# Ledger of designs, part 61: peptides against a protein of PDB entry 3H8D

Target 1, 122 residues: chain A of PDB entry 3H8D
Amino acid sequence: DMKRQQRFFRIPFIRPADQYKDPQNKKKGWWYAHFDGPWIARQMELHPDKPPILLVAGKDDMEMCELNLEETGLTRKRGAEILPRQFEEIWERCGGIQYLQSAIESRQARPTYATAMLQNLL

## One batch from the design tools (peptide; made by RFdiffusion4, then SolubleMPNN)

Design b2_p14_1_s4 (from b2_p14_1, 4 letters changed)
Fold by OpenDDE base, seed 4:
Structure b2_p14_1_s4 (fold): chain B 122 residues (1-122), chain C 122 residues (1-122), chain A 14 residues (1-14)
Amino acid sequence: as target 1 above (122 residues)
Amino acid sequence: as target 1 above (122 residues)
Amino acid sequence: ALSLEEILANETEE
């Protein structure tokens, strides 16, 4: 249902190999999520030393966050929620449109707000 | 250091798409970890509907558990710890020997107890 | 992909 609330979140991470290094030697990544109502629709990870990871519901479920929105606690984490455009800008730059399109065309993507928007765009 | 304690863990997971299904409709996967002292050396994931995922430290850090052993709480989780052979049996069946060997040969693997054992085997 | 729970746990420990 397109009436569902669309919410976007971002949290930083430090890669495992850097976990116990001096702060100056820790390279920061960013974890992003788009929730279409209670369910994740898209996930994205910016890494400091490898290509970004893009994930879409249906295709990539087993690589994505398995918690529903309320379970994540993200709504209660100050500074985690971001504006839609803050997600979409990065998503576009990482090739997310092509990625989601491909998932739709291969019939791997689960219908979400994201798939509907893309279908209106294309 | 080969004097480090080798500990192995296994926990079940339910794939995201099945999170809120009836129990009978939830397909269970298994997450495995080998810790060489406080640090993860190998990780493995058995999925009900895709190939197993094999991961080795150094090569796959950004896909592996980034918590040290104490942080995971696995040592305090009843039933999580398994015997070495319970890990190794699955690891072998999933092609873990070849995977780790390839990572060593490509110089991607971080030296661990696992790499040392394999080098003695080959 | 990274686990959200692990990411959040590590953030709180920093």
Scores: peptide ipSAE 0.142, ipTM 0.540, DockQ to the pose 0.275
Fold by OpenDDE base, seed 5:
Order: sequence, then C-alpha cells, then structure tokens
Structure b2_p14_1_s4 (fold): chain B 122 residues (1-122), chain C 122 residues (1-122), chain A 14 residues (1-14)
Amino acid sequence: as target 1 above (122 residues)
Amino acid sequence: as target 1 above (122 residues)
Amino acid sequence: ALSLEEILANETEE
C-alpha cells in the first residue's frame, strides 16, 4: 500500500534483428518498469520502429516481467533506476493513462499504486 | 494531495569560511530538498564539520527554502534532481523520522506528503 | 514484449 516504495527503471535494448549488425545500424529501444514495492505495476517498451508497448499488472501479467524487484537486479544495475517523472512523461505520451483506465474499467487491472493514482486523478 | 508530484533535489554548497580557499581546502556540504508539488515539505543540510540540519514544513518555514519549486529552477538544473530513496536514506540516517514525528506531535508540522507517509508507516 | 532477462543478456554483449 502506501508503505510500498515506488521505483522506476529503464534499460536499453537492441532489436533482435539488429543484434548482429554493425553498431551504427543498431537502433536502440527502451524498456521501462514501475515497481510498486516488490511487484511490477507497469511496464512500457519504446521501440525504434513500432508503436510503444504498454502493459499493466493484472491485465498483462503474462507479457510483463515475472521477477520481483529484488530478483531483477535492477536496483543494483548502475544507471537503470530513473525518476518517477522520467517514467510518467513517457507513459503519458504513450497513452498510458487511457490504457490503464480501460484496464480498470474492464476489471482487468490489478490494484496497484498506479491504479490508485489514476483513480485519484480522475 | 495524492495528485501532487513528489520531487527531490540535492545541490552541493561550500561553507562560507571556505569560499576563498584553494579548491582542495574547500569542504563540500549538501543541500537536500523534498518538494510536495510546488511547496517544500522537507529540507536537509549535510555539513562537513557539524551535525546535519533537518527542517520540516510548518515548523521550520523561516529556515527553509522560501521559493516554490518552479522559482528555484531546480527542475532545470542538471544533476540536481535525485531519486526519492536518495533523499530518504539520508533523512533516515539523520534522524528525520523522529524529527518529523516530534514536529507532528507538537503540532508544529504542516501536513505534507511526508507527514502522511510517516503516519502511514507508524 | 521482450523479457527482462533477454534485454539484460543483450546489454552484457554490448
């Protein structure tokens, strides 16, 4: 609940198709995660050549990170942790508010800090 | 309230006595701030040669940053913004929990995100 | 979606 720490992370990725290309031909994407305590609440992927992927807990569990925060090692990965706003700015631009709202309304979303914040906003 | 963004900042300072010393003789302190939306909620100062200073809204308004967040320019200062935990770790080590609790109990603290979090923790 | 493990593995190769 309110006791849980909200932590946000970002790591770059290279598309599978670009893995063996010359560095100049590798286009970088970005993987984002919001952890509500030990559990992922939101995930987002910025791809260089397709629309962003938005994922929310409850609805998209099978497509999201299956590891708890401690298991990910993200808290120990230098440069991976980002400010809440660094996540939220991208989330908002990608239509994350509407996506999460729809997941709540369809009863697909698991209650998280993210759902609570959205409900407090609306 | 819950709609307000929590933002944390850290900037170095040099002691007045060291201002005109050679760089190697300047001992750096650190100024920390927690903004609950546009208003400062907590301030903390790490000094190289004296105990840290802890300040909370309501109790210590006259000693705290008088500018709203936008006026400070901190959001535009590269490297000034820090993660919540980067503030909280220092706050905890400096006895900030007890300091804020005492300010609440003495009715000196103004309600902020920080007071709400403490009340939710205890 | 990419798995975190896959992403992290790829980063170690860079």
Scores: peptide ipSAE 0.151, ipTM 0.630, DockQ to the pose 0.433
Fold by OpenDDE base, seed 3:
Structure b2_p14_1_s4 (fold): chain B 122 residues (1-122), chain C 122 residues (1-122), chain A 14 residues (1-14)
Amino acid sequence: as target 1 above (122 residues)
Amino acid sequence: as target 1 above (122 residues)
Amino acid sequence: ALSLEEILANETEE
């Protein structure tokens, strides 16, 4: 249902390779999530040295956060929540629209707020 | 080359849902890696509430640790290194032999110590 | 894809 609350989160990560390096040598990646109500609809990762990763519900469930939003504790993590546009701007730049569209066309995407918005755009 | 040093590591993780819970309520997952010389050959994840994840080099490179062993700092993390059998026992129980075999048969697996050992077994 | 669990564990170790 499109009346579900849409919430977006971002957390930084340090590559395993950089964990024991000096702080200045730790390149940050970014982990992103879009929750459509209690369930994740999209996940995205920006890595400092490889292509971005895009994941969509239905297609990539085995690779995505398996917990509902409340279970994640992300709502309680200070600074984790971001504005919708802060997610969408990165999603678009990383080819997210095409990725989700392909998942819809192949009948792999589970219907979410994201699929509905994309289908309204096209 | 089969003369490369085979090294195995395990580190615990706490589910996001449990992060802010009391210690007794934090269910641990386990992240495992097998390094064939400097490069990862197999990765495995035990989750407290979903099926185990198995990853093999060549097939799953985009999902596996992208750093070489020295870059990870795992050799310097106290208690991270485990015995070969401590990895293999879990790998077998989680269907790792069949998973790697399928990756070989589909020509997706990169040749590693693990593929060589499996091909010697069959 | 990185597990959220791994990411959060790394943050705790820093």
Scores: peptide ipSAE 0.135, ipTM 0.524, DockQ to the pose 0.237
Fold by OpenDDE base, seed 2:
Structure b2_p14_1_s4 (fold): chain B 122 residues (1-122), chain C 122 residues (1-122), chain A 14 residues (1-14)
Amino acid sequence: as target 1 above (122 residues)
Amino acid sequence: as target 1 above (122 residues)
Amino acid sequence: ALSLEEILANETEE
């Protein structure tokens, strides 16, 4: 259903190895998600000490959030929801367009709002 | 096109009669808009001294913003864009669901994302 | 990739 609501979320995280360190030694990362209706379409992780992780539905399902949007509780977490552009700006900087494009061309991407928008742009 | 981006905006306004008053005597209202792609789908105005104004595309075109989204400059106005829920919460409180429903039933509403979502809910 | 549940759990501990 193309009428599905597009919702974007961002939450900070601390590296597992830093969880028990003093606050000053905890490096923050950022976890991003794009939900196309109830299901995740894209996931992105900004890590403090390694390259960004980009994930797209269909190709990377086993590495992505398996919960539907309601199950995540993200809609109830104050400050987690962000504007589309706040997601897309980072996605673009991390090479997300090329990543999704390659997933489409290799027939690995599941059709989502994100794939449709990219196909409209090209 | 059901893939149209849904974007929501809010800007403050001062009543025309208060424009030349001292700042302490200026009562602020709030102007809200929902754009279904380039075109406005809903408009809402919160006034400091009169009932809210609710407007829906098709029915109220002559009272609504006539500019397409790009022409408004709202996308370039920092802080103007809001989350969907920030619009919908106020819309619901002002009786927007009933207003739009009545406009659909009377065949006055132009089909938009808003009309489609309401029809899905009912 | 990180688990959302782990991320949320760790955030609450801080």
Scores: peptide ipSAE 0.147, ipTM 0.612, DockQ to the pose 0.424

Design b2_p14_2_s1 (from b2_p14_2, 4 letters changed)
Fold by OpenDDE base, seed 2:
Structure b2_p14_2_s1 (fold): chain B 122 residues (1-122), chain C 122 residues (1-122), chain A 14 residues (1-14)
Amino acid sequence: as target 1 above (122 residues)
Amino acid sequence: as target 1 above (122 residues)
Amino acid sequence: ALSLEEILANETEE
């Protein structure tokens, strides 16, 4: 259903190895998600000490959030929801367009709002 | 096109009669808009001294913003864009669901994302 | 990739 609501979320995280360190030694990362209706379409992780992780539905399902949007509780977490552009700006900087494009061309991407928008742009 | 981006905006306004008053005597209202792609789908105005104004595309075109989204400059106005829920919460409180429903039933509403979502809910 | 549940759990501990 193309009428599905597009919702974007961002939450900070601390590296597992830093969880028990003093606050000053905890490096923050950022976890991003794009939900196309109830299901995740894209996931992105900004890590403090390694390259960004980009994930797209269909190709990377086993590495992505398996919960539907309601199950995540993200809609109830104050400050987690962000504007589309706040997601897309980072996605673009991390090479997300090329990543999704390659997933489409290799027939690995599941059709989502994100794939449709990219196909409209090209 | 059901893939149209849904974007929501809010800007403050001062009543025309208060424009030349001292700042302490200026009562602020709030102007809200929902754009279904380039075109406005809903408009809402919160006034400091009169009932809210609710407007829906098709029915109220002559009272609504006539500019397409790009022409408004709202996308370039920092802080103007809001989350969907920030619009919908106020819309619901002002009786927007009933207003739009009545406009659909009377065949006055132009089909938009808003009309489609309401029809899905009912 | 990180688990959302782990991320949320760790955030609450801080």
Scores: peptide ipSAE 0.147, ipTM 0.612, DockQ to the pose 0.429
Fold by OpenDDE base, seed 5:
Order: sequence, then C-alpha cells, then structure tokens
Structure b2_p14_2_s1 (fold): chain B 122 residues (1-122), chain C 122 residues (1-122), chain A 14 residues (1-14)
Amino acid sequence: as target 1 above (122 residues)
Amino acid sequence: as target 1 above (122 residues)
Amino acid sequence: ALSLEEILANETEE
C-alpha cells in the first residue's frame, strides 16, 4: 500500500534483428518498469520502429516481467533506476493513462499504486 | 494531495569560511530538498564539520527554502534532481523520522506528503 | 514484449 516504495527503471535494448549488425545500424529501444514495492505495476517498451508497448499488472501479467524487484537486479544495475517523472512523461505520451483506465474499467487491472493514482486523478 | 508530484533535489554548497580557499581546502556540504508539488515539505543540510540540519514544513518555514519549486529552477538544473530513496536514506540516517514525528506531535508540522507517509508507516 | 532477462543478456554483449 502506501508503505510500498515506488521505483522506476529503464534499460536499453537492441532489436533482435539488429543484434548482429554493425553498431551504427543498431537502433536502440527502451524498456521501462514501475515497481510498486516488490511487484511490477507497469511496464512500457519504446521501440525504434513500432508503436510503444504498454502493459499493466493484472491485465498483462503474462507479457510483463515475472521477477520481483529484488530478483531483477535492477536496483543494483548502475544507471537503470530513473525518476518517477522520467517514467510518467513517457507513459503519458504513450497513452498510458487511457490504457490503464480501460484496464480498470474492464476489471482487468490489478490494484496497484498506479491504479490508485489514476483513480485519484480522475 | 495524492495528485501532487513528489520531487527531490540535492545541490552541493561550500561553507562560507571556505569560499576563498584553494579548491582542495574547500569542504563540500549538501543541500537536500523534498518538494510536495510546488511547496517544500522537507529540507536537509549535510555539513562537513557539524551535525546535519533537518527542517520540516510548518515548523521550520523561516529556515527553509522560501521559493516554490518552479522559482528555484531546480527542475532545470542538471544533476540536481535525485531519486526519492536518495533523499530518504539520508533523512533516515539523520534522524528525520523522529524529527518529523516530534514536529507532528507538537503540532508544529504542516501536513505534507511526508507527514502522511510517516503516519502511514507508524 | 521482450523479457527482462533477454534485454539484460543483450546489454552484457554490448
């Protein structure tokens, strides 16, 4: 609940198709995660050549990170942790508010800090 | 309230006595701030040669940053913004929990995100 | 979606 720490992370990725290309031909994407305590609440992927992927807990569990925060090692990965706003700015631009709202309304979303914040906003 | 963004900042300072010393003789302190939306909620100062200073809204308004967040320019200062935990770790080590609790109990603290979090923790 | 493990593995190769 309110006791849980909200932590946000970002790591770059290279598309599978670009893995063996010359560095100049590798286009970088970005993987984002919001952890509500030990559990992922939101995930987002910025791809260089397709629309962003938005994922929310409850609805998209099978497509999201299956590891708890401690298991990910993200808290120990230098440069991976980002400010809440660094996540939220991208989330908002990608239509994350509407996506999460729809997941709540369809009863697909698991209650998280993210759902609570959205409900407090609306 | 819950709609307000929590933002944390850290900037170095040099002691007045060291201002005109050679760089190697300047001992750096650190100024920390927690903004609950546009208003400062907590301030903390790490000094190289004296105990840290802890300040909370309501109790210590006259000693705290008088500018709203936008006026400070901190959001535009590269490297000034820090993660919540980067503030909280220092706050905890400096006895900030007890300091804020005492300010609440003495009715000196103004309600902020920080007071709400403490009340939710205890 | 990419798995975190896959992403992290790829980063170690860079």
Scores: peptide ipSAE 0.151, ipTM 0.630, DockQ to the pose 0.438
Fold by OpenDDE base, seed 4:
Structure b2_p14_2_s1 (fold): chain B 122 residues (1-122), chain C 122 residues (1-122), chain A 14 residues (1-14)
Amino acid sequence: as target 1 above (122 residues)
Amino acid sequence: as target 1 above (122 residues)
Amino acid sequence: ALSLEEILANETEE
């Protein structure tokens, strides 16, 4: 249902190999999520030393966050929620449109707000 | 250091798409970890509907558990710890020997107890 | 992909 609330979140991470290094030697990544109502629709990870990871519901479920929105606690984490455009800008730059399109065309993507928007765009 | 304690863990997971299904409709996967002292050396994931995922430290850090052993709480989780052979049996069946060997040969693997054992085997 | 729970746990420990 397109009436569902669309919410976007971002949290930083430090890669495992850097976990116990001096702060100056820790390279920061960013974890992003788009929730279409209670369910994740898209996930994205910016890494400091490898290509970004893009994930879409249906295709990539087993690589994505398995918690529903309320379970994540993200709504209660100050500074985690971001504006839609803050997600979409990065998503576009990482090739997310092509990625989601491909998932739709291969019939791997689960219908979400994201798939509907893309279908209106294309 | 080969004097480090080798500990192995296994926990079940339910794939995201099945999170809120009836129990009978939830397909269970298994997450495995080998810790060489406080640090993860190998990780493995058995999925009900895709190939197993094999991961080795150094090569796959950004896909592996980034918590040290104490942080995971696995040592305090009843039933999580398994015997070495319970890990190794699955690891072998999933092609873990070849995977780790390839990572060593490509110089991607971080030296661990696992790499040392394999080098003695080959 | 990274686990959200692990990411959040590590953030709180920093």
Scores: peptide ipSAE 0.142, ipTM 0.540, DockQ to the pose 0.280
Fold by OpenDDE base, seed 3:
Structure b2_p14_2_s1 (fold): chain B 122 residues (1-122), chain C 122 residues (1-122), chain A 14 residues (1-14)
Amino acid sequence: as target 1 above (122 residues)
Amino acid sequence: as target 1 above (122 residues)
Amino acid sequence: ALSLEEILANETEE
């Protein structure tokens, strides 16, 4: 249902390779999530040295956060929540629209707020 | 080359849902890696509430640790290194032999110590 | 894809 609350989160990560390096040598990646109500609809990762990763519900469930939003504790993590546009701007730049569209066309995407918005755009 | 040093590591993780819970309520997952010389050959994840994840080099490179062993700092993390059998026992129980075999048969697996050992077994 | 669990564990170790 499109009346579900849409919430977006971002957390930084340090590559395993950089964990024991000096702080200045730790390149940050970014982990992103879009929750459509209690369930994740999209996940995205920006890595400092490889292509971005895009994941969509239905297609990539085995690779995505398996917990509902409340279970994640992300709502309680200070600074984790971001504005919708802060997610969408990165999603678009990383080819997210095409990725989700392909998942819809192949009948792999589970219907979410994201699929509905994309289908309204096209 | 089969003369490369085979090294195995395990580190615990706490589910996001449990992060802010009391210690007794934090269910641990386990992240495992097998390094064939400097490069990862197999990765495995035990989750407290979903099926185990198995990853093999060549097939799953985009999902596996992208750093070489020295870059990870795992050799310097106290208690991270485990015995070969401590990895293999879990790998077998989680269907790792069949998973790697399928990756070989589909020509997706990169040749590693693990593929060589499996091909010697069959 | 990185597990959220791994990411959060790394943050705790820093």
Scores: peptide ipSAE 0.135, ipTM 0.524, DockQ to the pose 0.242

Design b2_p14_2_s2 (from b2_p14_2, 5 letters changed)
Fold by OpenDDE base, seed 5:
Structure b2_p14_2_s2 (fold): chain B 122 residues (1-122), chain C 122 residues (1-122), chain A 14 residues (1-14)
Amino acid sequence: as target 1 above (122 residues)
Amino acid sequence: as target 1 above (122 residues)
Amino acid sequence: SLSLEEILANETEE
């Protein structure tokens, strides 16, 4: 059902090693999520000192947020919700198109809004 | 095609009568638009000293923006794009659900993402 | 209703 609302979120995280450091010494990472209705479709993590992590529904379910959107409380966290393009721009830069394409071709990706849009783009 | 991207925009305006006044005497209004893919689906105007204006595709085409999304330049205007809920919250407060519902019932509304979502809500 | 072109023009003048 393509009538499902697409919602995107971003929250910062601090590495465990930096949690007790002075603010200037805390390197922030960023956690991103795309929800296709209540269910997560894509997840992405930007780390300050390692490669980004890209995750897609079906393939990476065990590593992705297991909570439905309402359970996350993200919709109630001010500043967490972002525009679609704010997610997609980073997703593209991190190789997300290629990652999802490979997951579709290997039949590992669950059908989502993201898979449908990628198929339209190609 | 429910795969079309839903995008929402907001820009301020100053009343013609206030254009040459001191900044403190300029009352801002807000112009809102919902684009269902390239085509406008809903438009809304918040005026500082008159009732809000609600417009829906099909019914109010002559009063709505005639430019497609790309022609508007809104996607290139920083701060113009807003979250869906930032539009919907105001739309609901201004009686947009009732307005669109009446347009559907009178067969004046063109089918859009907005009409589809309202039909799902009812 | 207001035209988008008019709104954008007025905003740039401020």
Scores: peptide ipSAE 0.097, ipTM 0.610, DockQ to the pose 0.431
Fold by OpenDDE base, seed 3:
Structure b2_p14_2_s2 (fold): chain B 122 residues (1-122), chain C 122 residues (1-122), chain A 14 residues (1-14)
Amino acid sequence: as target 1 above (122 residues)
Amino acid sequence: as target 1 above (122 residues)
Amino acid sequence: SLSLEEILANETEE
C-alpha cells in the first residue's frame, strides 16, 4: 500500500569510544531512518571517521531498527523528525540510489515505498 | 612485540531506537574491546536482538574503534576494564576463534597478540 | 560492527 505515510527521522549518536570524554571531544554521528508506514524502509548512518552506512529493508533487516515506528518513540522526540528531502539529499549523496537498485536487482530488497519510487524513476 | 600489555574493556550501549524510551524499555547491548598495547586487536558487540558482531584488526579496521587506548578514555572510566577471561569467554562463545582463524587464513588479519595466541594454539 | 543503535552514548547511564 503506497498510501502509507512516509516519515523520516534523524538523531545523533556518540561513538562508544567517546562516551566518557569531555563533551567537546565527542564526535557525533547521525542516524537516519525512513519509515514506510509503521515499518522502516531505509536506514542510514553517517560516521565521523568511517564511510556512511546504507541499509534497506529486506536486505539488511538484521542490521536495521527492528521496532515499528510507534515502538521507537521517534514521533515523540522533539526535533527527531525531518523533512523527506533532508533524508533524500543525504541518501543520494551517499550512493543510496545505486545501493537500493542493486538490492532490487539481486532480489534482496523488500518492496517498500522507496523501491516503488526507484522503479518509477528508472 | 608480544610484550605489550593486553587490556580488555566492556561498556553498555543503548540502541538508537530505544534512546528516548523509559529506562525499563531500553534494551542494553554490550561493546567489548581487546587492546594489544595502545591499539585495538579485537572488538565484539552483543546485541539484544541481533547476532553478535566480531571484528579483528586488519580485516575490520573501518568498523572498529579507530582511537588508541589512551584516546578512548576507557582506562579512566570506572568499571569499564574487565578481566581477560571475561572477554575471552564471550569471544569463544560467539565463534571468535573461528572468525580470527579465517581472517588469518585469508591474510586479512593484522598480526596482534590475539593472532599470535591463536597460532600458538593451533 | 556497532549499529548506531549500539553506539548511542548514554551519558546518563553511567
Scores: peptide ipSAE 0.056, ipTM 0.503, DockQ to the pose 0.220; fails the geometry check
Fold by OpenDDE base, seed 1:
Structure b2_p14_2_s2 (fold): chain B 122 residues (1-122), chain C 122 residues (1-122), chain A 14 residues (1-14)
Amino acid sequence: as target 1 above (122 residues)
Amino acid sequence: as target 1 above (122 residues)
Amino acid sequence: SLSLEEILANETEE
């Protein structure tokens, strides 16, 4: 919908257990978010030592960022914003299409830009 | 349409008349492109000393980049790709909405993602 | 309007 801007963000994270290690021993993960207007539509986490985490609005609200986009400060963080494809490519690799599809079919997904696009794709 | 990726690019240019001037006297412009899949949908030029140029597919094909996206090499040029909003914000400021709307109404615009989105917005 | 090829060429020369 043209009424809401689709914005994507990525920030690195260090595992809590690695916080006090030397830089070379801090295995980095990546936190990704897709905001459909002010609210998160999808979240994704790449971990160095476990499978990726995929989260979709409606289904996974309790595990996703609860802040609206402005509250996150992501729009003000240099280098955080990424291109749509930079999100989608990783989302696809991690099985995000199937994950979101299953959430739609189970009636768990809240309608978002992501659900609308998937329904157009399938 | 999910079938075609929307990609946006920006590159600077120096006016031909300024090419041999000292760097401080080279007034910079900006060339922008929106590709709807492999083909350009919109082009925009910011000039330091004249009004912006707005171009839309169908109407302005002869004045726009004739290369498909792969032929441009833009996808391989570091820093050329920009976020959708980085294009749209400038497009709006330059009167691009009205320009595209007029092209649609006059039946000059080729159907693109841009025309579809505008028709959804209005 | 400007040619993309010209723009890219000029940028490379600087």
Scores: peptide ipSAE 0.102, ipTM 0.612, DockQ to the pose 0.429
Fold by OpenDDE base, seed 4:
Structure b2_p14_2_s2 (fold): chain B 122 residues (1-122), chain C 122 residues (1-122), chain A 14 residues (1-14)
Amino acid sequence: as target 1 above (122 residues)
Amino acid sequence: as target 1 above (122 residues)
Amino acid sequence: SLSLEEILANETEE
């Protein structure tokens, strides 16, 4: 049901080792999630010192957030919600289209708004 | 090399949905890790509302922390390091011995201090 | 499972 609200979130993380350093010496990562209604569709992690991590529903469920959107409280977390394009731009740059495509073709991906949109693009 | 320092860590987590509730209404979970030198050997999660999650190196690498110990900053995180027994007691109660044993027998477990000690116990 | 990064991210935003 594509009538479900698509919502995107991002929260920063800083390694504890850098937590008490000056701001210029902190390495910041970013945790991203796309929720298709109450269910997570995609997750992404940008790390300061390693390659991005991409995750898609069905394939990566064990590694993704297991909370539904309401349980995460992300909708109530100030500044956490981002624009769709703020997620998609990073997703594309990280090779997310190819990652999700491979998951669909291998029948590992659970149908979501993301799979539907990709199948519309290709 | 069993000369590597065995170090154990625990950090609490609270679901974001409970983050702004009164303390009595917050459900607290615990994230645990055992590092065999710089490498993670075991990971465990105690959740307030679902069964524990157990993970062992080799078998569960994709689900476990991918940072080496120094990268995690856990050694610098105040109050995060715990005693070996504080990990092992929970590990045993969660069925960790059987879980690791099965992983060894299926040849999914990477050799670690934990596998060596278990093989000494059995 | 929860990633350490997710846990740390939540801690950072508190």
Scores: peptide ipSAE 0.087, ipTM 0.500, DockQ to the pose 0.192

